Peptides against a protein of PDB entry 8OXM. Designs and how they scored, part 343

Target 1, 371 residues: chain A of PDB entry 8OXM
Amino acid sequence: FKAEFRLAGGVNLPKIIDCVGSDGKERRQLVKGRDDLRQDAVMQQVFQMCNTLLQRNTETRKRKLTICTYKVVPLSQRSGVLEWCTGTVPIGEFLVNNEDGAHKRYRPNDFSAFQCQKKMMEVQKKSFEEKYEVFMDVCQNFQPVFRYFCMEKFLDPAIWFEKRLAYTRSVATSSIVGYILGLGDRHVQNILINEQSAELVHIDLGVAFEQGKILPTPETVPFRLTRDIVDGMGITGVEGVFRRCCEKTMEVMRNSQETLLTIVEVLLYDPLFDWTMNPLKALYLQQRPEDETELHPTLNADDQECKRNLSDIDQSFNKVAERVLMRLQEKLKGVEEGTVLSVGGQVNLLIQQAIDPKNLSRLFPGWKAWV

## One batch from the design tools (peptide; made by RFdiffusion4, then SolubleMPNN)

Design b2_p29_8_s1 (from b2_p29_8, 19 letters changed)
Fold by OpenDDE base, seed 4:
Structure b2_p29_8_s1 (fold): chain B 371 residues (1-371), chain A 29 residues (1-29)
Amino acid sequence: as target 1 above (371 residues)
Amino acid sequence: PVKLITYPLSELDKEATKMELLILEAKKA
């Protein structure tokens, strides 16, 4: 281990440490000291399985549809070592960094990220109509710039095109897999982009199985498909490559229903896998200070032994687990809002839900749905 | 020659690609 460490940014201030292996090679490791890395580790195993299913299908294999995975070694419930995704940057850092963010560089006359957030925070307790109007004003004055990521990193036109296709495929695969697993909207600091491959890496998988729908401000989108996410796909946006990759991923997921249900069932009933939403986790997710610098002391919530009868907790847990499995089965059957949809119909509905400014305007402002 | 290792593009993707390449060439000039 080197004596020096770097901060990776974000609320938990994860430490990037350089490790020299017995082979003399340097390897970057991310040390998280406050996150439930077991949830990340379990979700990485599920992603590896989804990748195995995608590699078995000829159409998804030809398209190289994969969700990027990383090695997680949980050391405790709140600590562990992650393989750092070397050569990745948070999309939020690229887009809305205060000094050198792409929005400031390419759109200097637009609203600042802070102005956008302030406007949306002012209407957080207002009607859906008022939220929508302010969101549309914010969007009009904060135009997408994520197309410039691939343009800055890949100067050769043929390489640029291949990397933008890799990005679009990565967004499609992660969106559909994320929808099936109920990951919901993903905070912009929890989506990394690989500067060499243009593929996305999803980190901090603390919300799964649609637990984002029971937050104080419920999630209203199936996955993050904001204007900047779409802008990175280029002129076709959600059409063509993205839509086809979503459809082919959804076909594989639906055709693997029994396998996915069996594995998710085992995970939901694993007593070591805490996937349930609790009030402290909900507060942490929706009171995240925007500024990476605010070290809010983790309130040591003493485990007050709420002697809730073990029976009532177990019954409530079992009912939530059963509901999650039923909803997963519905998704894998193409049941949306009580209607059975084709793969194309289901993917179309999910895309429309994810890009709908009415749904985006209802998201928690701290999740920056205008980015 | 960079061998494009992609799956078959739709006609829409091919047209969009051609337009984007032309726009990129025009911005580099």
Scores: peptide ipSAE 0.020, ipTM 0.507, DockQ to the pose 0.013
Fold by OpenDDE base, seed 1:
Structure b2_p29_8_s1 (fold): chain B 371 residues (1-371), chain A 29 residues (1-29)
Amino acid sequence: as target 1 above (371 residues)
Amino acid sequence: PVKLITYPLSELDKEATKMELLILEAKKA
């Protein structure tokens, strides 16, 4: 174990530990808290199942549609090590790192990431109209640059093209699987990109089953499909490869309805899997940088056995679980806003919702919807 | 001609790729 800790970006400040294996290879390991590791581990199992479904279908297998998974190794009842995907970088680090971020390098005359965040934070409590106007001003003065990821990493044109396709397929698969599982919008630090494969790795899977909709600032997008995410797909954007890969992924998910429902039902009622949104988690996920100074983790969160009457919690939990299952069943039937849609119609609606600047302008500014 | 290896691209994806390659060549010049 090297004594150097790097903080991975994101709310939980996960500690990256460099470990030298007995083989002399350095392996980065992410150390997270117990509950986060369990959530991540459970979601990795769901992703592995989704991958199994995608590999069984000839069309999705031929397109190499997979959601990237990582190994979770529980070390103790309170700690575990994520085997970090060596050779991954957070997309947020590549795009908006203060020192060497791609926006600063390629668009030095645009607004800084800090200026964008400040402008959007100033209007956070304002009307939707004011949020939209400021978001459009931010977007006009903060142009996408994520195309440069593949251009920098892959100098051979044939390799570059294949890697851009791998990226686009990875975004499509993760977007549709993420929508089905209700992962919602993903913070830019919780999406990693593999520098060798150009595939995405989603980490910090603590918001699932549309629990992002019950946050103080509710999510308004089905998945992260921001301007930089789209720019990484190249000139076609969401058209062509991305749309087709979304449709083929959605076809497999809808055709696997019974399997998905059964597995999610087992997970929702697993007493070891806390997927519910609580006020503390909600506050933590949408804390302002200004409010971080007062939350010293008082390690003395005593075991307040709040004897919450087990009966009332159980009834409220069961009603939430039932609603989650009903909504999952609707998604898998193509029911959107009370209307049954075809796979193409459903995917189109989801894409339109995800790229709508009105929806993006309403997101929590800390999640950087302009990136 | 870059031999596309992995998947049959649509004509839209081929034209887009051609444009992207032209843009990349123009930036190297």
Scores: peptide ipSAE 0.020, ipTM 0.499, DockQ to the pose 0.013
Fold by OpenDDE base, seed 2:
Structure b2_p29_8_s1 (fold): chain B 371 residues (1-371), chain A 29 residues (1-29)
Amino acid sequence: as target 1 above (371 residues)
Amino acid sequence: PVKLITYPLSELDKEATKMELLILEAKKA
């Protein structure tokens, strides 16, 4: 390890440490200090399996539909080394960096990212109607700019077009697989973009199996398909390439039902994989930026108190695991709201749910649904 | 000529791409 570290962008200021490998090569590593890297490691294995399924299908293989994966080396329950995705940037850093973010550069007369967040924080405890009205005002005064990512990075028109397609395919694949797995906490710092490939890298995979729905402010969207995410696809938005890539990904997932159920069943009952939402994790995920400073690492929550009510916790755990498996089976059958949908119908419903301003306005303000 | 990864673009994707390419060319001139 070098004595020097870099801060990665983002709220948790993860330390980028240059590690010298046993081969004498320097490798950048992300050291997460608070995240359960075991969850990331497990979800990376699931993504690798999904990629294997997508590579077996001719239509998804031709489209190069993949989820970007990274190496995770868990060192402890709360610490480990992530292979830093070299040449990636958080989409939030590109879009809403306070100094030089794309919104400030391209839309200097719009609301600042801080003003948007403040307005949404002020209505956080208000009615859904008041949240919706303020969200619409924020959206009107904070117009999307993510199209400029590919335009800035890829000056050759043919390269630009290929990279925008790679981006759109990456969003589609990760959105559908993320929905099937019930992946939550898709805020703008948990989604990285590769500056060379324009593909997305999803990090912080600790909210899975729809556990985002049991947060104090429940998640109301199946995946992140916000206005900037759509703007990065170009003028067609969600129509054409994105929709077709979602449909082809969903076809492969639905046709792989037995394999996906078997994998998820093994993971749900893995005693090393804590996928359940706990109050401390819920508090951490929905903390105010002001409260982040005072959480001293001294929450040695004695692992002892969680051991005592084992029997009632175990029955509750088994019932939650069974509900997760049942809901996964429904998704893989195309059952939405008690109705069996075609792949096109299911994908259409998910897109509509993800872009609905009513759903977006109800999200936790830290998720930044206006970005 | 970069071989555009030719999966069948919809006519909408083709027209959208043409418009965006024209906008990019106009920004470089």
Scores: peptide ipSAE 0.021, ipTM 0.493, DockQ to the pose 0.013; fails the geometry check
Fold by OpenDDE base, seed 3:
Structure b2_p29_8_s1 (fold): chain B 371 residues (1-371), chain A 29 residues (1-29)
Amino acid sequence: as target 1 above (371 residues)
Amino acid sequence: PVKLITYPLSELDKEATKMELLILEAKKA
């Protein structure tokens, strides 16, 4: 083990440790808390199933549509190591690292990442109108730079283009699969990019089944499709490859409705899988970075077991689980806002929702919707 | 041989690529 660790961003400050294997290869490992590992492990199994469905379909297989998965290895009852994809970096580390971030390098006269965050924090408790105005000012003075990731890493034009396509396909697949599963908390530290493949690796999968909508500041976007995410796709942005890959992914998901419902049903009723949002988790997810130092809420597993034995909590849980299944079924039928949409219509609505500055401006400032 | 394209690009994707390649060349110069 190297003595130095990097913090992956996110709630439980997962430690990235470099492990030298018996083969002499360095492997990055993510050390997370127990509960995160369980949630991540379950969601990885769901992603593997989604990948199996995507590989069975000719159109998605031809496009090599996959959501990147990582192996969760439990080390102990309370700790585990995520077998981390060697050569991944948080998109936030690349984009908004304080000194060497791509925004600072390519846009030195733009607002700093800190200035943007400060401006959005100042309006956090303000009206949606005030949030929108400040968000638009921030966006005007903080222009996207994520195109430079592939340009820096892939100097050969043919390789560069292939990697940009791999990135775009990865964003599309993960966005649609993430939407179907209701994956939240998609901040810039919970999304990694592979420096070799340009594929995204989603981590910290603890906000699922639209539980991000019940946060104190509710999530207003179906997935992360911010300006930098779009900039990484190149000049076509969300059009062309991204849209087509979303549509083909959504088609496979909708055509696999029974399988997906059955899997999610089993997971929702698994007593070992705590997917429910609790007030402490909600507070922690939307805590200010300045306040992160004091509250180690050890969510003692013991206090959760004592609460689950109350019949009223079980009834509340079952009603939440039923609502999640119902909403999943709606998504898989293309039901949005009470209307049945085609695959293209549904994907279009989701893209529009995800890129809408009004939706983005309403997000928690820690989500960094301007990045 | 780097297999560039796993499926046919649209004409839009091709023109976009040409434009981005020109930008890349202009930044290497």
Scores: peptide ipSAE 0.020, ipTM 0.514, DockQ to the pose 0.013; fails the geometry check

Design b2_p29_8_s2 (from b2_p29_8, 18 letters changed)
Fold by OpenDDE base, seed 2:
Structure b2_p29_8_s2 (fold): chain B 371 residues (1-371), chain A 29 residues (1-29)
Amino acid sequence: as target 1 above (371 residues)
Amino acid sequence: HMKLILEELSELDLEGIEMQKQILEALER
């Protein structure tokens, strides 16, 4: 290992370290602290399986539909080594960096990212109506700019067009696969974009199987399809390529029901895979800046008091696992709100849910639904 | 490249295709 490290962006300030392999090759590694990388490792295996299913189908293979994966080496519950995706940037760093973010560069007269966050934090404890009104005001004064990512990175028109299609296909594939797996916590720092491929890399996979719905502020969208995400697709937005790629991905997932259920069942009952939401994790994910001061590290939650009746915890766990499997089976049958939908009908419902400003306004302000 | 672009353009509506052509032509100038 080299003695020098770089900081990656994000709240946890992960360390980028350069290591020289036994082969003499330099490799960049991301050292993530405080996160359970075992969950990321398991979800990468699930994504690799989904990619295998997508590569077997002619329609999805032709469109090169894949969810980007990275190598994870879990070292402990709180440490591990990630393959650093060289040439990736968090979409949040490109869009809403305080100094030189795309919103500030292209829309200097709009609200700052800080002003938007402040306005949404002020209404966090208010009614859904008040949240909606303030969210609409924020959206009116914070216009999307993510189209400029591909325009800045790809100067050749033919390359620009191809990369924008690659981006749109990556959003579609990750959105549908993410929905099927119930992937949450899709804030702008947990989604990286590759500056060479325009493909998305989803990181921090610690909210899965719809566990985002049981957060203190529940997740109200199936995936991130915010205004900047849509703006990156170009003039057609969610229509055409995005919708069609979602439909083709959903078709492969639904036709692979038995395989997906079997794998998720094995994962849900794996004692090494903690997918359940716990109160400490929930507090960490939705921590308010005001609450940082009082959480003395002396909550050593003694592993002893969470040893309440192992039988009642195990029964509660089994009931949650059964509900997750049942809901996964419903999704793979196209059952939404008790109605069986076609692939096109299901994809349409999910798109409408993801872009609905009423759903977006209800999200935790840290998710930055206006970006 | 061109064949893949044309195949993916077929997933757009006619208005979207025409607008994409205009954008490409504008970027080539």
Scores: peptide ipSAE 0.018, ipTM 0.541, DockQ to the pose 0.012
Fold by OpenDDE base, seed 4:
Structure b2_p29_8_s2 (fold): chain B 371 residues (1-371), chain A 29 residues (1-29)
Amino acid sequence: as target 1 above (371 residues)
Amino acid sequence: HMKLILEELSELDLEGIEMQKQILEALER
């Protein structure tokens, strides 16, 4: 190990450590403290299984549909070593979290990311109608710019086209597999893009099996398909390549129902795999940015609303696991809201749900659904 | 390159094909 480390951004300040292997090659490793990497490790195994299923099908193999995986070595319940995704950047860093973020560079007269967040935080406890109106105002004054990622990185038109295609395919594969596994919406810092391949890498897989629906502000989208995510696909948006890749991925998932159910069942009952939402994790995931300063555990009165939605978690672990398996089986049968849909019908419903401004306006403002 | 273009075009409708063709012709200029 080199004596020097770099901090990766974020609340947990993960340490990037360079390691020289016995082969003389330098390898970057991310050391996470305070995070349970067991969930990430398990989800990487599930992604590898999904990739194996996708490689067996001719249509998905032809399209090179894969979820990018990384090596995770859990060391304890609160520490581990992660393979650092070298040559990746968080989508949120490229778009909004850098002083030279793409929104600021390409849309200097739009609302700042801070102004957008402030407006949405002001209506957080308001009606769905008020949230929708403010979200539409934010969206009107914060136009998508993620198309410029591929344009900046890939100057050759033919390479640019190939990479935009790879991005679109990566979004499609991760969206459908993410829906099947119930990953829900993904914070913009937890989606990395590879600067060479334009493929996505999903990190911090702490919400799975629709546990995002039991958060204090429940998730309302099946996956992240925000305006910037769509803008990166180019002029066709969610049509053509994205839709077709979603359909082909969903076909493989539905045709692999027995395999997927068996594996997820084993994981849900694994005593080493804590996938259930707990109150502390829920608070961490939906904490206000302003509350980063006072880590005083003042048990203040807002605990009662969190306790009401989390008091249904006093259902025996087994009942929650059974419900997750039942819902997974429904998804793999194409059962949505009690109706059996075709693959195309199911994919269409999921896309419409993911891009609906009404659903996006109801998300937790900290997850920046306008980006 | 042409194979990737044809692959994308095969997943577009007629309107999307024409639009994508115009974009490609504009990028080749």
Scores: peptide ipSAE 0.020, ipTM 0.596, DockQ to the pose 0.012
Fold by OpenDDE base, seed 1:
Structure b2_p29_8_s2 (fold): chain B 371 residues (1-371), chain A 29 residues (1-29)
Amino acid sequence: as target 1 above (371 residues)
Amino acid sequence: HMKLILEELSELDLEGIEMQKQILEALER
C-alpha cells in the first residue's frame, strides 16, 4: 500500500488507495466507509451471470453485449474495498461539472446546471402539469451535449464510430439488465463511462428490485435514458443499434427466465443481503440540499429495541420478496400493465416510458432528469 | 472491424447512415 490516498469526492469522501501487487502492477482501490458494499458485490455477481447468458447467445455475443463489472470485496456491513474503475469518469462530471462541464463548454448560453436544478426544485411539490411545463422550459434551455464525449476522446473517425457503437451497446445492455433487476433510474454520478472503451460502469447499486418505486418521490422510468444519454448514441438516438441491442438483450433475459428467477430468489432470501428500502435510506437518497442540516450520525440508535416480533418483520419481508419475484416473473414473461407483450413490444414500451418528458418531469430533481 | 461496423450500420435507417457518412467525412477533414 502507498501511504498516500486521494479523495474521490462526494458526500462519503471515499478514499482511493494505490496498491502495488506482487506482480509489480499498481492497482487503485476505492475504500468506502459507511456504505454497505454487499449490495454492490451481490449485484456484480448477478451482472456476471447475465454476462454469461449474453455470451452464450450468438446474437448478443456478436454484438459484444456485456454489462461492465468491477471487483468488490466487502470487509464488513459498512466497509469494503472496490477495484477502482481506472480510466472512468462519472457522466455527471463530464456533463455538468461546475468548472468545465460539457454543457458549459458547448452550450455557454444555456441555463446552468444550478439554474435547472433550482427551477425543478421550486416545482417539486407542485402538480404534474406544472412540473412538466417547467421541465420542458428547462429542456429547451439546456440542450444535450453528450455526443461530444466520443468526439473529444476519439479523434480517428473509424475509432470514433466504433466507440460510439460500444457506448450505445453498453447503454442498451445495462438498461435492459437494469430494468429486469429493477435498478430504475440511476443518478448521473453513479454511471461511469470508460474513457478508452466508451462502455458504462454502474456503481452504487443500493436501489434494486424496483425499490425506487417506493421512494417518497417514486421512480417513473424503467432506466435512465435521458436526453444526454440518447445524445451520446449519435443521430439515430434510440433507433437502430440501441433498440436492436435492447431487443436482443431482452430476448436472452426472457429465454433465461428460470435461471434468473432461481438466482434472484436465492439472493432475496439471503439473510446477509439487505436489499429492502428503509426510511433512512430513502431520506438519504432523496435528501434536499436544504435538508443538509448536520445530521451528525450521532444517532447511536442502539439497535436494542427493534426486537419487535421477528415473526411480523419476517412476514412483511417475505411478502415483499414474493412480490418482487412475481414482478420479476412478469417482466421475464413480457407482462406489462396486465398485457403480454412481444420482446419488441416490451422494449418499445420501456423506451417510450424512459424518454417520456412527463415521466422524466416527475423524477426527484436531485437525480437531474434533464441531464 | 469494418465488417462489424457495416453490419451494425445496416441496423440504422438510410437517413442515419447518410448523416453518419457526413459526420465521418467532416471528421476526416
Scores: peptide ipSAE 0.020, ipTM 0.557, DockQ to the pose 0.012
Fold by OpenDDE base, seed 5:
Structure b2_p29_8_s2 (fold): chain B 371 residues (1-371), chain A 29 residues (1-29)
Amino acid sequence: as target 1 above (371 residues)
Amino acid sequence: HMKLILEELSELDLEGIEMQKQILEALER
């Protein structure tokens, strides 16, 4: 271990530690404190299974459709070591870093990231109409710049094109698999980009199975497909490569229904896998900056003794698990809002839901839907 | 590289193909 560490940012201030392996290779490791890394470890296993399914299909294998995975070694219920992908950066750090973010560099006359966040926080308790109007004003005065990521990193035009294609394929694969698994909390610090491959790495997998919909401010989008995410795809945006990669991924998922249901069923009933949303976790995910000062999360370990009768806990848990499995089965059948859709129809609905400014304006301001 | 360009073009509609040609012509200059 090197004596120096870096902070990766975020509320829990994870430490990046450089380690020399027995093979003489330097590897960065992210040490998260206070987070349950078991959920991340389980979701990485599910992503590896999805990658195996995608590699078996000729159309998805030809397109190299994969979800980037990382090794998770849980050390305790509240600590573990993540294999940090060397040469990854949070998309939020590239886009909206206060000192030298891409929005400030390429759009110096637009609203600052702070001004955008402030405007959306001021309307957080307002009507959906007022939120929509302010969101549209923010979007008009905060134009996307994520196209410049590939342009800055890849100066050769042919390499630039290859990397933009790899990015678009990575967004498509992770969006569809993330939707099937009900992955939430996809804010700009929970999505990393690899500076060499242009592929996305999804971290902090603690909101799964649509548990983001039961937050105090419910999630209203199936995945992150915000204006900067789309701008990184280039001039065609969500059309062509992205749409077709989503369709081919969804086809593989729907054709693998029995396998996916069996795996998720085993995980939902695993007593070691806490996937349920609890009130403390909900408060943590949607904390207001004003409330950060007083709530030292002295998560006293002792207040988990909510003396709910064991029988009422088990019955409530089983009903939630059954509902999650039923909703997963509906997604894999293409059932949306009581209608059976084709793969193309389902993917189109999901894209339209994800880019709808009415849905985006209703998200928690900390999700930064304008980025 | 030409293979990757042809792969992307095969994913596009007529409007997307025209936009992508304009980008390629701009990158070859």
Scores: peptide ipSAE 0.031, ipTM 0.653, DockQ to the pose 0.012

